# Peptides against a protein of PDB entry 2AUS, part 5

Target 1, 323 residues: chain A of PDB entry 2AUS
Amino acid sequence: ADIKREVIVKDDKAETNPKWGFPPDKRPIELHIQYGVINLDKPPGPTSHEVVAWIKRILNLEKAGHGGTLDPKVSGVLPVALERATRVVQALLPAGKEYVALMHLHGDVPEDKIRAVMKEFEGEIIQRPPLRSAVKRRLRTRKVYYIEILEIDGRDVLFRVGVEAGTYIRSLIHHIGLALGVGAHMAELRRTRSGPFKEDETLVTLHDLVDYYHFWKEDGIEEYIRKAIQPMEKAVEHLPKIWIKDSAVAAVAHGANLTVPGIVKLNAGIKKGDLVAIMTLKDELVALGKAMMSTQEMIERSKGIAVDVEKVFMPRDWYPKLW

## One batch from the design tools (peptide; made by RFdiffusion4, then SolubleMPNN)

Design b1_p8_4_s1 (from b1_p8_4, 5 letters changed)
Fold by OpenDDE base, seed 2:
Structure b1_p8_4_s1 (fold): chain B 323 residues (1-323), chain A 8 residues (1-8)
Amino acid sequence: as target 1 above (323 residues)
Amino acid sequence: MKLFEHSF
């Protein structure tokens, strides 16, 4: 999510009609909820599925989905996409994660040795998924981006860890304990980040959602529930983006593939096969799709399929048909 | 060391 991507402009004269669409900051409250994502502080105890079911009951929703399972005992950042935005979670599943973990050692180890061995676990690690995971138990490589030791108190090691999606912190701690020669287990775990979602002013509890929904429905106060729900576009901030002409929006919203002439600007470094977000010039999410060209090919070519559209989010009527 | 005394 911290990858800064250059923006390459192909058409510097492309304008957008301010009367078309619904920019993320200008959606009526009902549309804001329909295209929303909650940065939920998941409590310890319930499953991620139980928490999603509670959000649906609290907010009177038909559909919702989460941006990657937290174990019952794990607290913290759980993105929950609402209603028409539910499928935006596919953008969050591959995103990097950060955790704060408490590791308990099963024997005494000098602090210098703890620090040295934990530093060796930065980089590529081989993991086998736990028996209880929905993932096939195949050996797989995962990247540990960083390990930051926050505190060492005897046998208790508090640390921050940034990891590739689907890295099991419990398995990491088990392997650290083996490398230290004494063994270890995960005492506590909190997720502090899931892609663009962090522990910030957007983090809300289930209690906050109850109160904020009541303030809206009983008192007519929209401010709190509006602030508690992020626009679905937040869930794609970490993806490479392609911005399209107003004349291309309705076609893509009907499920047509994006062709090269529709592109106004795009991020650098798109590769063939990448998941990309197709955006309007007002930063509205039209669709997610698979890049069929690199950034360079999208610049140099005058025609062809740039993006295979996999999932449309925008309604078909927000922009006029201009073909 | 408890990381999270979340008072429920």
Scores: peptide ipSAE 0.011, ipTM 0.528, DockQ to the pose 0.048
Fold by OpenDDE base, seed 3:
Structure b1_p8_4_s1 (fold): chain B 323 residues (1-323), chain A 8 residues (1-8)
Amino acid sequence: as target 1 above (323 residues)
Amino acid sequence: MKLFEHSF
């Protein structure tokens, strides 16, 4: 999510009508909820599915989905996409994750050796998914982006770790323990980040959601529930973006593929096959799709399918049909 | 050592 992507402007004269659409900051509260994502602080104990079911009950919702399973015992950042935004969680599945982990060593190891060995686990590691994972149990490479040791207290090692999606911290700790020669286990785990969602002012508890929903429904105070719910566009911040003309929005919202003439600006470094977010000039998410061209091809070509549209989010009526 | 005391 921290990858800065250059924005290449293809049409510097493209304007947007301020009366069309509903920018993320201008959605009425009901519409904001319909296109919302909660940055939930998942408590330890419940499954991610139980927590999603509770959110649906608390907020009186028909649909919701989570941006990647946390184990029952694992707390922290669980993005929960609501109602019409539910499918945006697909963008979060491949996103990097950060955790704070407490590793307990099964023997005494000098601190310098702990630091040295843990540093060797930055980069590419080989893992096997646990038995409980829906993922096929093949050995696979995963990236550890960084390991930051926060504290060492005898046999207890507190560390922050940034990882590729589907890296198993329990397995990482087991391998660190083997490399140290004493063995280790994961004592505690908290997820501190899931792509663009982190521990910040947007992180809310189930209790907060109960209170904030009550303040809205009983007291007419929408401020709290509005702040507790992020716009669905937050869930795609880490994706490469393509911004389109107002005249192309209704087409894409009807499920038409994005063609090259519809592009106003785009991120650099898009490759064929990448998941991309199609945005309006007001930073509204229209759709997710598969890039059929590179950024360079989208700049150089005058025609062709730029994006195969897979998932439409925007309602069909937010922008007029200009075809 | 509590995990949450170091969650920044």
Scores: peptide ipSAE 0.012, ipTM 0.573, DockQ to the pose 0.035
Fold by OpenDDE base, seed 1:
Structure b1_p8_4_s1 (fold): chain B 323 residues (1-323), chain A 8 residues (1-8)
Amino acid sequence: as target 1 above (323 residues)
Amino acid sequence: MKLFEHSF
């Protein structure tokens, strides 16, 4: 999400009709919920699936899904995509994660040695997925982006860690403990970030959702529930984007592949095979798809399939059929 | 030490 992507304009004369679509800031509350993602503060105790089931009950929803499992004992940032947005979680699954962890050492270690050894775990690490993971138990490389030691109190080490998706912090702590020569275990874990979702003013509890839904349904006050739900477009902020002509929107919303003539602007650095978000000129998410061209090819070519459309989000009727 | 005792 922190990757600054240059925006390359291909068609500087392309305009958008303000009467078409529903920009994230202009959705009626019911439509906002249908295309929403909650930045949930998951409590410790319940599974991520139980929490999603509770949100569905609280908000009277048919569908919801989460942007990456937190273990029962783990608290913090759990993006929960709602209704029509439910499948946007596929953009969040591969996104980087941040955690704050409390590591307990099984012996006394000088602070300088703790700091030195933990620094060696930045970069590429080899992990085996735990028995309880849905992932094949093969050794795999994962990237640790950063380790920041927040506090050391005797045998307790509080640290922030940024990691590639599917890095196991419990396994990281175990290997740190082995490298220190005393052993260690994970005492506490909180997820502080999941891609574009972090601990900010958008973070809400299950209790907040109960109250905010009540204020809306009983008191007619929609402000709180509106603020508690992010637009689905938030869940794709970390992806490379392609913005398309109004004339291309309805075709893509019907499941047609994006062709090069439909592109108005795009992010730099798109490679063939990348997951990309197809956006309107009003920053509405139309679809997710696989790039079939690089950014350079999408600029230089006059024709061809730019994106293989994998998942449509936008309704077919938000933009007129102009073909 | 506990996670909730610290400012995140």
Scores: peptide ipSAE 0.013, ipTM 0.548, DockQ to the pose 0.035
Fold by OpenDDE base, seed 5:
Structure b1_p8_4_s1 (fold): chain B 323 residues (1-323), chain A 8 residues (1-8)
Amino acid sequence: as target 1 above (323 residues)
Amino acid sequence: MKLFEHSF
């Protein structure tokens, strides 16, 4: 999620009409909720699905979805996309994750050896998905981005770990324990990050959501519930972006593929087949789609399909039809 | 040591 992407400008004269659309910071509260994502602090105990069902009841919602399952006993960052934003979770599922884990060793190991062996698990690891996963039980490579040891207390090792989506921390700890020669198990786990969502001022509890919804509905105070819900655009911050002309927005909002003439600016390093976010010049999410060209091809070509539009988010009426 | 006793 922290990959800084260069922005290449293709049309430096492109302007946007301030009367069209609803920028993420200028949505009425009801519309903000309809296009929202909660950075939920999931408590230990409930399933991610039970927590989503509670949020739907608390906020009186018809639809919601989560950005990646946490096991019942695992706490922390669970992005919950609301209503019209529900399908934005497809951008969050493949996003990197961070955890803080407590590993318990089954024997005494010198601290220097713990540090050395854990450092060897940075990079590519081979994992087998656990029996309870919906994923086919074949060996697969996963990337560990970093391991940071926070504390060592005898047989207890507290560490931060950044991982590729679908890396199993329980399996990682088991393999670390085998490499140490004593064995180990996962005592505790918290997720501290899911793509662009982290432990920050946007992290809210189920209790906070109850109170903030009450303050809005009974006292008319929308400030708290507005702050508790992030715009859906937050859920695509980690994706490569393509910004389009106002004249192209309504066509894409109707499900038309993005053609090269509609592009104003784009991120560097887009490859054919990448998931990309199509944005307005006001940073509104229009759609998610599959890149049909590289960044370079989108710059050099005057015509052709740049993005195969897979999921529209923007309503069809926010921008006028200019065709 | 308990992870949940830390203010995250």
Scores: peptide ipSAE 0.011, ipTM 0.581, DockQ to the pose 0.039

Design b1_p8_4_s2 (from b1_p8_4, 5 letters changed)
Fold by OpenDDE base, seed 1:
Structure b1_p8_4_s2 (fold): chain B 323 residues (1-323), chain A 8 residues (1-8)
Amino acid sequence: as target 1 above (323 residues)
Amino acid sequence: MVLREHTF
């Protein structure tokens, strides 16, 4: 999610009408909720599905979905996309995850050996998904981006770990314990990051949501519930972006594929087959789609399908039909 | 201690 992507300008003369659309900062509260994502601090105990059901009850919502399951006992960052934004979670499922884990060793190991062995688990690891996962139980490679040991107290090892989506920290700890020769288990786990969502000022509890909804409905105070809900555009910050002309927005909002003439600017390093976010010049999410061209092809070509549009988010009426 | 910026 921290990948700095260069922005290549294809049309430096492209302007946007300030009267069209609803930029994230200009959405009325009801519309902000309809296109919202909560950075939830999931409590330990409930399932991610139970927590989503509670959010729907608290906020009086018809639809919501989460950006990647946390086990019942696992706390921390659970992005919950609301209403019309519900399907933006598909952008978060493949996103990297960070955790803080407490590993308990089943025997005494010198600290230097713990540090040395844990460092060997940075990079590519082979994992088998647990029996309870919705994922096919085939051996698969996963990337561990980093391991940072925070504290070692005898047999207890507190560490931060950044991982590829669908890496099992419980399985990682089990393999570390085997490599140490004493065995280990996961005592505690907290998710501290899910793509662009982290432990910051946007992190809210279920209790905060109850209070903030009450302040809005009973006291007419919108400020707290507005701050508790991120715009859906936050959920695509880690994706490569393509910004389009105002004249292309309504067509894409109707489900038309993005053609090369509609592109104003785009991120560098897009490959054919990448998931991309199609944005307005006001940083509004129009759609998600599959890149049918590289960045270079989108620059060099005058015509053709740049993006196969898979999921539209923007309403069809925010921008005029200019075709 | 080189803080490798672990680009997430």
Scores: peptide ipSAE 0.019, ipTM 0.552, DockQ to the pose 0.017
Fold by OpenDDE base, seed 5:
Order: structure tokens, then C-alpha cells, then sequence
Structure b1_p8_4_s2 (fold): chain B 323 residues (1-323), chain A 8 residues (1-8)
């Protein structure tokens, strides 16, 4: 999510009409909720599905979905996409995750050895998915981006870990314990990050959502519920982006593939097959799609299909048909 | 102490 992507401008004269669309910061509260994502602090105890069902009841919603399952006993960052934004979770599922974990060692190990061995688990690791996962039980490689030891107290090791999506921290701790020669288990786990969602001022509890919805519905105060819900565009911040002309927006909103002439600017480093966000010049999410060209091909070519549009988010009427 | 921005 913190990958700085260069922006390559293809059309420096492209302007946007301020009367068209609804920029993320200018949505009426009802529309903001319809295109929203909650950065939920999931409590320990309930399943991620039970928590999503509670949010739907609290906020009187028909649809919602989460950006990646947390086990019942695991707390912390659970992105919950609302209503029209529900399918934006497809961008969050493959995103990197950070955790703070408490590892309990089953024997005494010198601190220097703990630090040395845990450092060897940075990079590529081989994991088997646990029996409880819906994922095929094949051995797979996963990347550990970083391990940061926060505290060591005897047999208890508190650490921060950044990982590729679908890395199992319980399995990581088990393998660390084997490498230390004493064995280990996961005592506690909190997710501190899911792609662009982290522990910040946007993190809210289920209790906060009850109160903030009450303040809006009974007292007419929308400020709290507006701050508690992020625009759906937050859920695609980590993706490579392609910004399009106002004249291309309505076609893409109708499900047409993005063609090269519609591109105004784009991120560097897009490869064929990448998931990309198609954006307006006002940073509104139009659609998610599969890149059919690299960034270089999208610059050099004058024509062709740049993006195969897989999921439209923008309503068809926000921009006029200019064809 | 500059926390190295971990590339997520």
C-alpha cells in the first residue's frame, strides 16, 4: 500500500467539468454511506461475518462485505465495504497485512538467538494452509515483508509482522518455535493493517457506529458518521491507477472496456494482467479491471483495449454520455 | 529514530 507509484501524464491539457460526478469529499451523507468503507476495530469473540451482519443492522444496510477474514479470537483492522462499494473488497483481499503477535516459547532461549532466528523468517517462506481454511491444502510460498521485535519478556515475544495476503501467523510462529528448538504457539494476535487501512483516527468500534448513527438519525448531526465511513476510493489507494477523460467515464460506467485514447494519466509499472483502478480526474473510482497492456504499451500505442473492465462502481448518470 | 517506511 506504501508503494510510491510515479504518475505519467499522457494528456496535460485534459480538464474536468466541476458539475459532473461526486468527488469523494463532496458526497451527500446518504451517498457517502452507499459508497463507503468502514475501518472497523473488530473485537475478539465474534466472527468477521457476525460483525458484518451487526454493521448492516446498526446502519440499516442491505449489503456489506469484509476486506479479509479475521479469526474469532483475532482483533483489529477489518475493512467493511458498504452497499454499492461492497465489491471493492476484491481489491483488499490480495493486499498486504500487518499484525502484532504475542508468541509464547515452550522453553528458554537466549534473546540473541531469538532475534537472529526471527530475522531469517523475513523474505520467502513455505506454508501449508491450516485445516480450517477454505484454501486447497497445497504447500505455497508466501512473503514476509518484515519482522520487528517489539518486546522480549522471558518466553514471551511481542512482534510486528508485515506479510503477503494469506500468510498464516499461527503457522509462522509454529515454524519459528521449531527453528528455535523449543517449540512455540500464538498466544495473541491483532491485525494492525489491511492494505491502506491501519490503526489511525479512522479506526472505529461497533459502539462508535451505534452512537454515530444515533447522532445522525435523531439529532441531525452527520459529522461523526461521515468521519466513521471512508470513501470507497480509500480501498483502492494501493492499486495502480489509470485516470480517464470525462468523455470516457460514462462508457466505462456502462461496462465498456477502457481504450487507450481515454487515458489522461497513469501509474508507472502496470503489467499486463494487473488489477487496476480506473479513476476520474476528480479521483472518483469508476471501475476495477484487468490491465490488457503495460504502462509502456499504454503510452506508446494510439489505440486498443487498455483495461478489461471487470467491476463498475460508478453510477451511469454521474457523467453525461459523450458518444 | 527514522522508522523505515515499510513498503506495503
Amino acid sequence: as target 1 above (323 residues)
Amino acid sequence: MVLREHTF
Scores: peptide ipSAE 0.010, ipTM 0.526, DockQ to the pose 0.020; fails the geometry check
Fold by OpenDDE base, seed 2:
Structure b1_p8_4_s2 (fold): chain B 323 residues (1-323), chain A 8 residues (1-8)
Amino acid sequence: as target 1 above (323 residues)
Amino acid sequence: MVLREHTF
């Protein structure tokens, strides 16, 4: 999510009609909720699925989905996509994660040895998923991006860890303990980041959502529930983007593939096979799709399928058919 | 780069 991507302009004369669409900042409250994502502070105790079911009850929603399971005992950042935005979670599943973990050692180890061994776990690690995971139990490489030791108190080690999606922190701690020669277990775990979602002013509790929904429904105060729900476009900030002409929006919203003539600007470094977000010139999410060309091919070619459209989000009527 | 195979 911290990858800065250059923006390459292909058509510097492309304008957008301000009367078409619903930019993320200009959605009526009902429409904002229909295209919303909550940065939930998941409490310890319930499953991620129970928490999603509670959000649906609190906010009177038909559909919701979460941006990657937290274990029952794990707290912190759980993105929950609402209603028409529910499938945007596919953009968050592959996103990097950050955690703060408390590791308890089963024996005494000198602090210098703890620091030295934990530093060796930065980089590529081989993991087998636990028997209780919904994921096929195959050996896989995962990247540990960083380990930052926050505190060492005797046998207790508090640390921050940035990891590739589907890295098991409980596994990492077990293996650090084996490498130290004394064994270890995960005492506590909090997720502090899931892609673009962090511990910031957008982080809300289930209690906040109850109160904010009440203020809207009983008192007519929209401000709190509006701030508690992020636009679905937040959930794609970390993806490479392609911005399209107003004349291409309705076709893509009908499920047509994006062709090269529809492109106005795009991020650098798109490869064939990448998940990309198709955006309007007002930064509205039209669709997610698979890049069929590189950035370079999308610049150099005059025609062809640029993106295979996998999931449309935008309604078909927000932009006119201009064909 | 010690690729430690870490199997549950």
Scores: peptide ipSAE 0.005, ipTM 0.409, DockQ to the pose 0.012
Fold by OpenDDE base, seed 4:
Structure b1_p8_4_s2 (fold): chain B 323 residues (1-323), chain A 8 residues (1-8)
Amino acid sequence: as target 1 above (323 residues)
Amino acid sequence: MVLREHTF
């Protein structure tokens, strides 16, 4: 999610009509909810599915989905996409994750040895998915981006870990314990990040959502529920983006593939096959799609399908048909 | 040590 992507401008004269669309900051509260994502602090105990069901009840929603399963015992950052935004979770499933973990060692180990061995687990690790995962139990590599030891208290090791999606921290801790020669287990786990969602001022509890919904419905105070819900565009911040002309927006919103002439600006480093976010010039999410060209091909070509549109989010009527 | 005491 922290990959800074250069923005390449193809059309520096492209303007956007301020009367068209609904920029993330200008959505009426009902529309904001329809295109919302909650950065939920998932409590320990419930499943991610139970928590999604509770959010649907609390906020009187027809649909919601989560940005990647947390185990029942695991707390912290669970992005929950609402209503029309529900399918934006597909962008979050492959996103990097951060956790804070408490590892309990089964024997005494010098702190210097703990630090040295844990540093060796940065980089590529080999994991087998646990039995409880729907994933085929083949050995696979996963990247550990970083390990930061926060505290060592005897046999208890608190650490932050940034990982590739589908890295199992329980398995990592087990292997660290084996490498230390004493064994270890995961005592506690909290997810502190899921792609662009982190522990910040946007993190809310289920209780906050109850109270904020009440303040809106009973007292007419929308401020709290508005702040508790992030725009769906937050859920795609980590993706490479392509910004399109106002004249192309309605076509893409109808499910037409994005063609090269519709591109105003784009991120550098898009490869063929990448998941990309198609954005308006007002940073509204139109659609997710598969890049059919590289950034370079999208710059050099005058025509052709740039993006195969897989999922439209924007309503068909936010922008006029200009074709 | 409990993760709840470490508000980041």
Scores: peptide ipSAE 0.017, ipTM 0.597, DockQ to the pose 0.037

Design b1_p8_4_s3 (from b1_p8_4, 5 letters changed)
Fold by OpenDDE base, seed 3:
Structure b1_p8_4_s3 (fold): chain B 323 residues (1-323), chain A 8 residues (1-8)
Amino acid sequence: as target 1 above (323 residues)
Amino acid sequence: MVLFDHSF
C-alpha cells in the first residue's frame, strides 16, 4: 500500500465537468453511506461475520462485507464495505496486512538470539493454512515484509509484523519458537493494518457507530457518521489506477470494457493481468477490472481493450452518455 | 514440518 506509483499523463488537456458525478468528499450523507467503507476496530470475541451483521443492524443496511476475516479472538482493523461498495472488499483481500502480536516463549532465550532468529523470518516463508481456514490446505509461500520487535520482557515478545495476505501469524510464531529451540505460542494478536486501512483517526468502534448513527438520525448531526465512514475509493488506494475521460465514464458504468482512447492518465508498472481501479478525473471509483495491457502498451497503442471490466461501482446516471 | 527453504 505504501508503494508510490508514478502517474503518467496521456492527455494533459483533458478536463472534467464539475457538475457530473459525486466526488468522494462531496457526496450527500446517504450517498456517502451507500458508497462507504468503515475502518472498524473489531472487538475480540465475535466473528468478523457477526460484526458485519451488527453494523448492518446499527446502520440499517441491506448489504455489507468485510475486507478479510479476523479470528474471533483477534481485534483491530476490519474494513467493512457498505451497500453499493460491498464488492470493493475484493480489492482488500490480496492487500498486505500488519499485526502486532504477543509471542510467549516456552523457555528462556537470550534477547540477542531472539532478535537474530526473528530477523531470519523476514522474506519468503512456507506455510500450511490452518484446518479452519476457507483456503485449501496446500503448502504455499508467503512473504513477511518486515518484523519489528517492540518489546522483549523475559519470555514475552511484542512485535509488529507486515505480511502478505493470508499469512498466518499463529503459524509464524510457532515456527519462530521451533527455530529458537524452546517453542512458542501466540498469546495476543491485533491487526493494525489491512492495505490502506490502518490505526488512525478513521478507526471506529461499534459503540462509536451506534452513537454517531444516533446523532445523525435523532439530532440531525451528520458530521460524526460522515467521518466514521470512508469513501469506497479509500479501499482501492493501493491498486494501480487508470483515470478516464468524462466521455468514457458512462460506458464503463454500463459495464463496457475500457478502451485505450478513454485513458487520460495511469499509474506506471501496470502488467497484463493486474487488478486495476478505473477512476474519473475527480478520483471517483467507476469500476475494478483486469488489465489487458501493460502501462507501456496503454501509452503506445491508439486502440484496443485496456481493461476487462469485472466490477462496476458507479451508477449509470452520474455521468451522461457521450457516445 | 515447515521446510524453511532459506533461499538466500
Scores: peptide ipSAE 0.009, ipTM 0.530, DockQ to the pose 0.011
Fold by OpenDDE base, seed 1:
Structure b1_p8_4_s3 (fold): chain B 323 residues (1-323), chain A 8 residues (1-8)
Amino acid sequence: as target 1 above (323 residues)
Amino acid sequence: MVLFDHSF
């Protein structure tokens, strides 16, 4: 999510009509909820599915979905996409994750050896999915981006870890314990980041959501519930983006593939096959799709399919049909 | 208990 992507402008004269669409900062509260994502602080105890069902009841919603399961005993950052935004969670599944973990060692190990061995687990690791995973139990590589030891107290090691999606922290701790020669287990775990969602001022509890919904419905105060819900565009901040002409928006919103003439600006470094976010010039999410060209090909070519549109989010009526 | 990132 912290990847700064260069923006290449293809059409510097392209303007946008301020009367069309609903920019993320200007949505009426009901529309903001319909296209919202909650950065939930999941409590320990319930499943991620139970928590989503509670949010649906609290906010009187028909649909919601989460951006990657936390085990019942695991707390912290759980993005929950609402209503028409529910499918934006697909952008968060491949996103990197951060955790704070408490590892308990089954024997005494010198602190210098703990630090040395844990540093060797930065980079590529080989993992087997657990028996309870719906994923085929094939050995797979996963990247550990970083390990930061926060505290060592005897046999207890508190550490921060950044990992590729679908890295298993319990399995990582087990292998660290084996490498230390004493064994180890995961005592506690909290997720501190899921792609663009982190522990910040946007993190809210289930109690906060109850209170903020009541302030809106009973007292007419929308400010709290508005702040508790992020626009769905937050859930795609980590993706490479392509910004399109107003004249292309309605076609893409109808499920048409994005063609090269519709592009106004785009991020550098898009490769063929990448998941990309198609945006308006007002930073509204139109659709997710698969890049059919590189950034360079999208610049050099005058025609062709730039993006295979896989999932539309924008309503068909926000922009006029201009074709 | 492994964090499962796979519930759609």
Scores: peptide ipSAE 0.006, ipTM 0.465, DockQ to the pose 0.027
Fold by OpenDDE base, seed 4:
Structure b1_p8_4_s3 (fold): chain B 323 residues (1-323), chain A 8 residues (1-8)
Amino acid sequence: as target 1 above (323 residues)
Amino acid sequence: MVLFDHSF
């Protein structure tokens, strides 16, 4: 998620009309909610689905979806995409995750040995999906990006871990315990990051949402509910982006594939097959799609399908049809 | 390199 992507400008003369669209910071509150994502602090106890159902009730929403299941006992960062933004969660499911975990050791181990062994679990690990997953039980590599030991108190080891999506921290802890020779279990787990969503000022509780919705509906104070909801564009910050001409926006919003002439600027390092975000010059999310070209091909070619548009988010009328 | 066969 933290890969700084260079921006390559293809058309330095491309301008955007300030009257067209609704930039993320300029949406009326109702529209902001319709294209919103909540960085929810999921409490321990409920399922991620129950929490989504509660948010729908609290905010009087027809639909919502979450950016990757947290187990009932797991707290912390659960992105919940609202209404028209609901399908943006597809960008978050494959995103890297961070957790803070409390590991309890089943025996005494010298701190130096704990540190040494846990360091060996950074990098590539082999995972077998659990029996309960609808996923074909193929062995797959997963990345542990980093392990940071925060505290060691006797048998309790508090650590931060950055992982590839679908790495199971419970299983990691079990295997660390085996490698230490004493065994271990996961005492506590909190998700501190899901792609671009982290523990920051945007993190809100279910209680906050109740209060903020009340302040808006009963008192006319929209400030709190506005701050509690992030624009859907937040949910794609970690994706490679392609910025398009105003003249291309309506076509893409109608579900047309993005062609090379529509590109103004793009991130470096796009590969064929990558999930990409198609953006306006005002950083509005138009669509998600599959790159049909590399960044280099999108620069060098004068024509062709650059992105196969899979999911449109932008309404068809935000930008005029210029064709 | 460790093999994980555990549920969530």
Scores: peptide ipSAE 0.007, ipTM 0.503, DockQ to the pose 0.016
Fold by OpenDDE base, seed 2:
Structure b1_p8_4_s3 (fold): chain B 323 residues (1-323), chain A 8 residues (1-8)
Amino acid sequence: as target 1 above (323 residues)
Amino acid sequence: MVLFDHSF
């Protein structure tokens, strides 16, 4: 999520009509909820699926989905996409994750040895998914981006860890314990980050959502529920983006592939096969799709399919048909 | 490093 992407402008004269669309920060409250994502503080105890079912009941929603499973005992950042935004979770599933973990050692180990061995677990690791995982049990490589030891108290080691999606912290701790020669287990785990979602002022509890929904429905105060729900565009902040002409928006919203003439600006470093977000000039999410060209090909070519559109989010009527 | 999930 911290990847700063350069923006390359293809058409510096492209304007957008302020009367078309609904920019993220200007949606009526009902529309904001329909295109919303909650940065939920998942409590320990319930499954991620039970928590999603509770949010649907609290907010009177037909659909919702989460941006990556947390085990029942694991707390912290669980992005929950609402209603028409539900499928934006596909952008969050592959995103990096951060955790704070408490590891308990099964024997005494000098602190210098703990620090030295834990540093060796930064980088590429080979793992097999747990038996309880819905993921096929095949050997796979994953990245540990960083390990930061926060505290060592005898046999208890508190640490921050940044990992590639689908890295199992329980298995990481088990192998650190084996490498230390004494064994270890995961005592506690909290997820502090999931892509663009982190522990900040946008993090809300299930209790907050109950109260904020009540203030809206009974007292007519929309401010709290509006702040508790992020626009779906937050869930794509970490993706490479392509911004399109107003004249291309309705076609893409109807499920047409994005062609090169529709591009106004784009991020550098897009490769063929990358997941990309197609945006309006007002930073509204139109669709997610697969890049069929690199950034360079999208700059140099005058025509062709730039993006294979996989999932439309924008309604068909927000922009006029200009073809 | 090879992380073999010994979680039977």
Scores: peptide ipSAE 0.010, ipTM 0.505, DockQ to the pose 0.015

